# Peptides against a protein of PDB entry 2YKT, part 62

Target 1, 231 residues: chain A of PDB entry 2YKT
Amino acid sequence: SRSEEMHRLTENVYKTIMEQFNPSLRNFIAMGKNYEKALAGVTYAAKGYFDALVKMGELASESQGSKELGDVLFQMAEVHRQIQNQLEEMLKSFHNELLTQLEQKVELDSRYLSAALKKYQTEQRSKGDALDKCQAELKKLRKKSQGSKNPQKYSDKELQYIDAISNKQGELENYVSDGYKTALTEERRRFCFLVEKQCAVAKNSAAYHSKGKELLAQKLPLWQQACADPS

## One batch from the design tools (peptide)

Design b1_p27_1_s1 (made by RFdiffusion4, then SolubleMPNN; from b1_p27_1, 14 letters changed)
Fold by OpenDDE base, seed 2:
Structure b1_p27_1_s1 (fold): chain B 231 residues (1-231), chain A 27 residues (1-27)
Amino acid sequence: as target 1 above (231 residues)
Amino acid sequence: SEEQQLEEHREELKEELEKFEEQLKLE
């Protein structure tokens, strides 16, 4: 029946969230933590590299013929430091605004969805059982009427059961339909939450990249001329 | 299961990250 099909669809939405979406989200969080850790490692390694660059700048500053190149090397290291500060801010946001919040949500969600599905199933079954009972009673009444010498005696009761069945069937169909819409809304809400959090990350990432681009665009022409135009 | 596959993939990436970190310590 239409109601049975819609019921199966509703249950499948909840099952998809619980068995596919939530495990995938946990994996996404784990991959995010790995990515964060790797970027922290890159940050540490980069510090060593640019500290060594500063040392080369010091040597240039101490030379007789390359003093002006010392300042260039220091500027290169300083621009990197500023870019690194922006990266650290982005990573902090990535951790606090994305990973932590997603982790909190996914941990609470399993219990919530299980309860929501159970509530839906219980009420759906209750309505279905009530409908089945009325249908069974009507069938029994019709059998009695056919075997009776006075079938007209049962006509009013038959009409009452027909009306009750029609009403209960309509209520069941509406309940299952609303249940399906609710389940789809729950699924959409979870995807929307993920998208919104990724938008926040993207905004912070854009700020990091913009700052880096600005700093490098400002200084790179100067650095490129340093060897050709000695002071 | 799909969950098992995801966990296996997670462990693979974790191992790769650990190798990378070890390389950084040796350099």
Scores: peptide ipSAE 0.000, ipTM 0.234, DockQ to the pose 0.021
Fold by OpenDDE base, seed 1:
Structure b1_p27_1_s1 (fold): chain B 231 residues (1-231), chain A 27 residues (1-27)
Amino acid sequence: as target 1 above (231 residues)
Amino acid sequence: SEEQQLEEHREELKEELEKFEEQLKLE
């Protein structure tokens, strides 16, 4: 029946969230943690590299003929430090605003969705069973009427069952319809949450990239000219 | 007839669901 099909669709939405979305989200979080770890590793490795660059700058500064290049090397290291600070801020946001929040949500969601689905299924079944009962009673009544010498005595009761069936059918269809809308809303809410959290990350990432671009754009022409203008 | 009313209700339900689905796509 149409209601049965819609019921299946409703259940499939919940199942898709529970069996596809949530596991995929857990994987997404795991991959995010790996990415965070790698970026932290980059930060650490970069520190060593630019500390070594500073050492080269110190040597240049101690030289008689390359002092200005020492300043350039120091500036390069300093710009990197500033860029790295922006990266760290982005990573904090990435961790706190995306990963942690998604992890909290996905952990709670399994229980919530299971309960929601069970509630829906229980009520749907209850309404379905009530409908089936009325249909069965109508069938019994019709069978009695066909075997009776006075079928007219059952006519009022038959109408009552028909009305009851109609009402229960309508209630079931409405319930399943609302259930389907609710399920789709639950699914959309989860995707929207992901999108919103990813937008926050994107904003922070943009700030990181913007700061880096600004700093490098300001200094790079100076650095490129440094060797051409010996002092 | 009651059957016709049920069918009409089913069609209305279908239309409401379609509208809802379209709304979700547009949002």
Scores: peptide ipSAE 0.008, ipTM 0.321, DockQ to the pose 0.033; fails the geometry check
Fold by OpenDDE base, seed 3:
Structure b1_p27_1_s1 (fold): chain B 231 residues (1-231), chain A 27 residues (1-27)
Amino acid sequence: as target 1 above (231 residues)
Amino acid sequence: SEEQQLEEHREELKEELEKFEEQLKLE
């Protein structure tokens, strides 16, 4: 029946969230944590590299003929430090605004969805059982009427059951239809939440890249001329 | 029906997602 098919579709949406979306989201969070760890490793390694660059700058500053190049090397290291600070801010946002919030949501969601599905199933079954009962009673009444010498005695009651069946059928169909819309809304809400959190990360990432571009664009021309301008 | 339209839209989105996932595997 139409109601049975719609019921199946509704349950399938909940199952898709519980069995496909949520596990995939958990994996996404895990991959995000790995990515965060790798970026932290890169930043640490970069610090060592630019600390070594500072040491080269110190040596230049101690030389008689390359003193001004020491300042250039120090500026290169300082620009890196500023870029690194911006990256650290981005990583904090990545952790706090994406990973932590997604993790909190996915942990709470299993219980919520189980309860929501159970509630829907219970009410759907209740309405279905009530409909089946009315249909069964109508069938019994019709059997009694066929065996009776006075079938007219049951005519009013037959009409009442027919009306009740029609009303309960409509109520069941509406409930299942609304249930399906609700389930799809729940699914969409979860994807939207992911998209919104990823947009926040993208915004912070853009700020990191913009700051790096700005700092390097400002200083690079000076650094490129440093060897041509002996003191 | 509205329900049919919702299901068709859901299936379209599923197909698009599947194509995207396939592309990611090839990269």
Scores: peptide ipSAE 0.000, ipTM 0.315, DockQ to the pose 0.037
Fold by OpenDDE base, seed 4:
Structure b1_p27_1_s1 (fold): chain B 231 residues (1-231), chain A 27 residues (1-27)
Amino acid sequence: as target 1 above (231 residues)
Amino acid sequence: SEEQQLEEHREELKEELEKFEEQLKLE
């Protein structure tokens, strides 16, 4: 029946969220944590490299013939420090606004969806069973009426059962229809939440890249000229 | 008699229908 098909579709939406979306989201979070760890590793390694560059700048500053190049090397390290600060801000946002929030949501969602599906199934079954009962009673009534010497005695009761069946059928169809819309809305809400959180990360990432580009574009010409100007 | 059996069956049906009507009011 149409109601049975729509019921199956509704259950499939909940099952897809619980069995496909949520596990995939957990994997996404895990991959995000791995990415965060790798970026933290890059940050640490970069710090060591540019700290070593500072040391070279110190040696240049102590020299008689290369003193001005010490300032250039310090500027190079300072620009890197500023770029790194932007990266750290991006990483904080990535952790706090994306990973942590998604982790909290996906953990709570398993219980919520299970309860929501169970509630829907219970109510759908209740309405279905009530309909089936009325249909069965009507069938029994018709059999009794057919065997009776006075079938007209049952006519009013037959009409009442027919009306009850019609009403219960309509209620079941409406409930299942609303259930399907609700399930689709729940699915969409979860995808939207992911998109919105990823947009926040993208904004912070853009700021990191912009700052790096600006700083390097400003200073690189000066650094390139440093060796051509002996002093 | 066959008539008595039919009447008993009618009374049983009436009781079942009354129970159903009460359930419909509670739902």
Scores: peptide ipSAE 0.006, ipTM 0.205, DockQ to the pose 0.010; fails the geometry check

Design b1_p27_1_s2 (made by RFdiffusion4, then SolubleMPNN; from b1_p27_1, 12 letters changed)
Fold by OpenDDE base, seed 1:
Structure b1_p27_1_s2 (fold): chain B 231 residues (1-231), chain A 27 residues (1-27)
Amino acid sequence: as target 1 above (231 residues)
Amino acid sequence: SEEEELEKFRKELEESYKKFEEKLAKE
């Protein structure tokens, strides 16, 4: 029936969240943590590289004919330091605004969704059982009426059951319909939460990239000139 | 008709989503 199909769809939404979305989200968080760790590793490795670059700058500064190139090399290292600071800010946001919050939500969500689904199922079943009971009673009444010498005595009761069935059917359909809307809203909420948090990360990432671009755009022409025409 | 009922449902769902989005925007 329509109600049964909608019920199935409703359950499937909850099941999809619980069995597909949440596990995938946990994996996403895990991959995010790995990414964060890798970026931290990059930071460490880069420090060594640019420290070595500074050493080269020191040597240039100590030279008789390449002092100006020493300053260039120091500037390159300094720009890296500034870019790295922006990266660290991005990573903090990535951890605190995305990973931590998603992790908190996904852990709480399992119990919530299980309870929500169970509540829905219980109420749906209750309404369904009540409907089935009324239908069964009507059928029983009709059988009695057919075997009776005075079937008219059952007519009022038959009408009452018909009305009850109609009302219960409508109630069940409405309940399942509302349940489906609620389930879809719950699903959307979770995706929206993910998107919102990812947008925050994206903004911070944009700031990181913008700062890097700005710093490099400012200095790169000077560095190129130094290479082309030593002072 | 079944199609009309589906359309009503879609509209109701859309309104639900709008309300949800509005709520999120206010938070």
Scores: peptide ipSAE 0.022, ipTM 0.414, DockQ to the pose 0.047
Fold by OpenDDE base, seed 4:
Structure b1_p27_1_s2 (fold): chain B 231 residues (1-231), chain A 27 residues (1-27)
Amino acid sequence: as target 1 above (231 residues)
Amino acid sequence: SEEEELEKFRKELEESYKKFEEKLAKE
């Protein structure tokens, strides 16, 4: 029946969230944590590299013929420091706004969805059983009427059962339809949440890249001419 | 036919879903 098919669709939405979406989201979070760790590692390694660059700048500053190049090397290291600060801010956002929040949601979701599905199933079954009962009673009444010498005696009661069945059928269909919409809303909400959190990360990433571009664009021409300038 | 009934049902569901999406877009 139409209601049965819609019921199956509804259950499948919940099942998809529980068995496909949530596990995939957990994996996404795990991959995010791995990425975060790798970026933190890059940060640490970069610090060592640019600290060594500062040392080269110090040597240049101590030289008689390359003193001005010392300043250039220091500026390069300083720009890196500023870019690194932006990266760290991005990583904090990545952790706090994306990973942590997704992790919190996914942990709560299993119990919630299970309960929601169970509630839906219980009520759907209750309505279905009530409908089936009315249909069975109508069938019994019709059998009794066929065996009677006065079938007209049962006509009013038959109409009452028909009306009751129609009403219960409508109620069941509406309930299942609403259930399906609810399930789809739950699914959409989860995807929307993911998208919104990823958008926040994207904004922070854009800020990081923009700041880096700005700083480098400002200084790079000066650095490029440094060796061409007479000492 | 049973197939025609199923197709009708699918179309109705699609229409319902479309309306649902439109509603969500307005919220």
Scores: peptide ipSAE 0.006, ipTM 0.304, DockQ to the pose 0.033
Fold by OpenDDE base, seed 3:
Structure b1_p27_1_s2 (fold): chain B 231 residues (1-231), chain A 27 residues (1-27)
Amino acid sequence: as target 1 above (231 residues)
Amino acid sequence: SEEEELEKFRKELEESYKKFEEKLAKE
């Protein structure tokens, strides 16, 4: 029946969230943590590289013929420091605004969805059982009426059961329909949450890249000319 | 649209979801 198919679809949405979406989200979080760790590692390694560059700048500053190149090397290291500060801010946002929040939600969600599905199933079954009972009673009444010398005695009761069946069918269909809409909304909500959190990360990433571009665009022409302009 | 139809239920679901999370946090 229509209600049975819609019921199946509703249960499948909950199952898809619980068995496909949530495990995939956990994996996404794990991959995000790995990515964060790698970026932190890059940051640390870069610090060592640019600290060594500063040392080369110090040597240039101690020379008689390359003093101005020392300043250039120091500026290169300083620009890197500023870019790294922006990267650290981005990573902080990546951790706090995406990973932590997703992790909190996914952990709570398993219990919530299990309870929500159980509640839906219980109420759906209750309505279905009530409908089945009325249908069974009508069938019994009709059998009794057929065997009676006075069938008219049961006519009013038959009408009552017919009305009850119609009402209960409508209630069941509406409940299952609403249940399906609810389930789809739950699914969409979770994807929207992911998208929104990822957008926040994207904004911070854009700020990081913009700051880097700005700093390098400002200084790079000066650095490129430094060897041609001895002091 | 399907999106518009689902949006009308979002607010009710949000409240129930929040209450459930609060309950879980107390356990």
Scores: peptide ipSAE 0.022, ipTM 0.503, DockQ to the pose 0.105
Fold by OpenDDE base, seed 2:
Structure b1_p27_1_s2 (fold): chain B 231 residues (1-231), chain A 27 residues (1-27)
Amino acid sequence: as target 1 above (231 residues)
Amino acid sequence: SEEEELEKFRKELEESYKKFEEKLAKE
């Protein structure tokens, strides 16, 4: 029946969230933590590299013929430091605004969805059982009427059961339909939350890249001319 | 060739990622 099909669809939405979406989200969070750790490692390794570059700049500054190149090397290291500061800010946001919040949500969601599904199933079954009972009573009444010498005695009761069945069928169909819409809304809400959090990360990432681009665009022409134009 | 350079780069990345994953697995 239409109501049975809609019921199966509703249950499948909840099952998909619990068995597919939430485990996949946990994996996404784990991969995000690995990515964060890798970026932290890059930041640490980069510090060593640019500290060594500063040392080369010091040597240039101490030389008689390459003093001006010392300033260039120091500027390169300083621009990197500023870019790294922006990266660290982005990483903090990535951790606090995305990973932590997703982890908190996914942990709480399993119990919530289980309860929501159970509530839906209980009420759906209750309405279905009430309908089935009414249909069974009508069938018994009709059988009794066919065996009676006075079938007209049962006509009013038959009409009452028919009306009751029609009303209960309509209520069940509406309940299951609303349940399906609710389940789809719950699924959409979770995807929207993920998208919104990723948008926040993207904004912070854009700020990081913009600052880096600006700093390098300003200084790179000067650095490129340093060897050709000894002062 | 450009293709050889790309393959070299891919291989280096793969090795780097493998080392990183091994490190993570030991922690």
Scores: peptide ipSAE 0.000, ipTM 0.246, DockQ to the pose 0.013

Design b1_p27_1_s3 (made by RFdiffusion4, then SolubleMPNN; from b1_p27_1, 10 letters changed)
Fold by OpenDDE base, seed 5:
Structure b1_p27_1_s3 (fold): chain B 231 residues (1-231), chain A 27 residues (1-27)
Amino acid sequence: as target 1 above (231 residues)
Amino acid sequence: KEEEELEEFRKKLEEEEEKFLKKLELE
């Protein structure tokens, strides 16, 4: 029946969220944590490299003929420091605004969806059982009427059951329909949330890249001329 | 500018969600 089909569809939406979406989201979070860790590792390794560059700058500053190149090397290291600071801010946001929030939500969501599905199933079954009962009673009544010498005495009661069945059928269909809409809304909301959070990540990432590009664009021409134009 | 663009996106997303919900109500 239409109601049965829609009921199956509704259950499938909840099951898809619980069995496909949420596990995939957990994996997404895990991959995000791995990515964060790797970027933190890059930051650490880069610090060592540019600290060594500072040491080269110190040596240049102590030289007789290369003092000005010391300042250039220091500037290179400083620009790197600023870029890394921006990266750290991005990573902080990535952790706090995306990973932590998603992790909290996905853990709570399992319990929520289980309860929501159970509630829906219980009520759907209750309405279905009530409908089945009325249909069964009508069938019994009709059988009794057929065996009676006075079948007209059951006519009013038969009409009452017919009306009750019609009403209960409508109620069941409406309930299942609303349930399906609710389930689809729940699914869409979760995808939308993910998209919005990922947009925030993209914004923060763009800020990091823009800052780096800006800083390097300002200084690189000066650095390129340092050897050609000694002070 | 980036913040403004993000806000515009959020608004658009909400509008699309509303359209989606309305479509479901009409079915």
Scores: peptide ipSAE 0.023, ipTM 0.492, DockQ to the pose 0.041
Fold by OpenDDE base, seed 4:
Structure b1_p27_1_s3 (fold): chain B 231 residues (1-231), chain A 27 residues (1-27)
Amino acid sequence: as target 1 above (231 residues)
Amino acid sequence: KEEEELEEFRKKLEEEEEKFLKKLELE
């Protein structure tokens, strides 16, 4: 029936959130934490590289013929430091604005969804059982009427059951329909939350990339000509 | 099955990350 099909669809939405979306989201968070650690590792490795570059700059500064190149190398390291600071800010946002918030939500959501599904199932079953009971009683009444010498004595009661069945069918259909809409809204809300948090990350990432581009664009022409302009 | 695949992937990535971090600590 239409109501049964819609009921199955409704349950499937909740099950999809609980059994597919939420586990996948937990995995996403785990992957995010790994990504964060990897970026921290990159930061550490980069520090070592540019610290070594500073050492080369020190040697240049101590030389008689390459002293000005020492300043260039120091500037390169300083620009890296500034870019790195922007990366660290991005990582903090990534952790605090995405990972932590998603983790908090996904852990709380399991109990909520379980309760929501259970509530829906209980009420749906209650309405369904009431409908089935009326249908069964009507069937029994019709059998009695067919076996009776006076079938007309059951006519009023038959009409009452028909009306009750119609009303209960309508109520069940409406309830299941609303339940389906609610379930879809719950699913959409979770995806929207993820998208919104990813937008925040993207904004901070854009700031990091923009700052790096600006700093390098400002200095790179100066560095490129340094060897052509002996002091 | 999908959850198992995701978990396997997660574990693999964590292992690789741990190896990478240990390498950095030794340098």
Scores: peptide ipSAE 0.006, ipTM 0.279, DockQ to the pose 0.022
Fold by OpenDDE base, seed 2:
Structure b1_p27_1_s3 (fold): chain B 231 residues (1-231), chain A 27 residues (1-27)
Amino acid sequence: as target 1 above (231 residues)
Amino acid sequence: KEEEELEEFRKKLEEEEEKFLKKLELE
């Protein structure tokens, strides 16, 4: 029946969220944490490299013939520091605005969805059983009427059961329909949340990349000329 | 600018969600 099919669709939406979306989201979060860790590792390693560059700059600054190159090397290290600060800001956003929030959502969602599905199933079954009962009673009544010498005695009750069946059928259909809409809304909300948070991260990432490009583009010509134009 | 863009995005998302829900109600 239409109601049965819609019921199956509704259950499938919940199952898809619980069995496909949420596990995939957990994996996404895990991969995000790995990515964050790797970037933090890069940051740390880069610090060592550019600290060593600063040391080279110090040596240049102490020299008689290469003093100005010391400033260049310091500038290179400073630009790196600024870029790194932007990266750290991006990583904080990545952690706090995406990973943490998604983790909180997915942790609670399994219990919520299980309960929601169970509630829906229970009520759907209850309405279905009530309908079946009325149908069964009507069938019994009709059998009794056929065997009776006075069938008219049961006519009013028959009409009552017919009306009850019609009403219960309508109620069941409406309930299942609403359930399906609710389930689809739940699914959409989760995707929307993911998209929204990912957009925020993307903007922060863009800012990091833009700042880095800007800083390097500004200084690189100066650095390239440092040896050609001794001062 | 970034915050404004994100807010605009959120509004757009909400509008699209409302349209989606309305469509579901009509079906």
Scores: peptide ipSAE 0.020, ipTM 0.484, DockQ to the pose 0.045
Fold by OpenDDE base, seed 3:
Structure b1_p27_1_s3 (fold): chain B 231 residues (1-231), chain A 27 residues (1-27)
Amino acid sequence: as target 1 above (231 residues)
Amino acid sequence: KEEEELEEFRKKLEEEEEKFLKKLELE
C-alpha cells in the first residue's frame, strides 16, 4: 500500500543517516585531523629551512661585498613567517569551527536518531494495530450477520466500523506522511550544517591564500633586482 | 565582515529550507 511504501521510505531515511551519513562524517573528521596534523608538520619543517636561510643572511651581512643581500634574505624569511602565522590562524579556525563542532554533533546524533526512529516506529505500529483490529472486528461482524436470521440488526454497526476504518486509515497515512517529511528535514539539516561549517573554513582558507599572494607579489620584484643592482 | 557574510548565508539557508518544506507539502 501507499502507506506501507512511505513507511519503508521513512525508515530508510533514518537508517541512511545512522548507517551511512554518520559513519562517513566520522571518517571525514578523522581525515580532517590527519590533514591538520600534516600541515602542522609542514610548518615545523619549514621553520628549520628558513632558519637556515636566516643563517645565510647573517653571513651575507658580515661580508664586505654582499651586505645588501643579507637584508633580502632576512626579508624572505620574514615573509615566510607571516605566511606561516596566517596558516596557523586558518588551522585554528579549521579545528575549532569545523572539526570540534562536527565531532560533538556526530557523537550525540546516534542516540538521538535511534530514539526518534523508535518513537516513530512505535506510534506507526500502534496506529497500524488499531486499524487491523478494527478491520478484524468488521470481518467478524460480517460473518455473524451472514449467519443471522436478521442481518439488518448489524447494519448500523457495520457502517460504524467502515467509518472507523476510513478514519484510522487516514490518520495512519497522515502520520506516515508527516514522518517522512520530518525524516527528510532531519537529513537536510545535517547536510546544511556541514555546508555552513565548510563555508567558514573556505573563507579562512581564502584569507590565507590572499595574504600569501599579496606579500609575495609585493616583495618578489625587489628580490629579483637585488643581484642586478649591487650597492 | 566575515561574520556578517556568514550570517547572510545562514539567512539564505533558512529561506531555502522553507522553500523545500513548502515543496514537500505540495507533493
Scores: peptide ipSAE 0.025, ipTM 0.498, DockQ to the pose 0.048

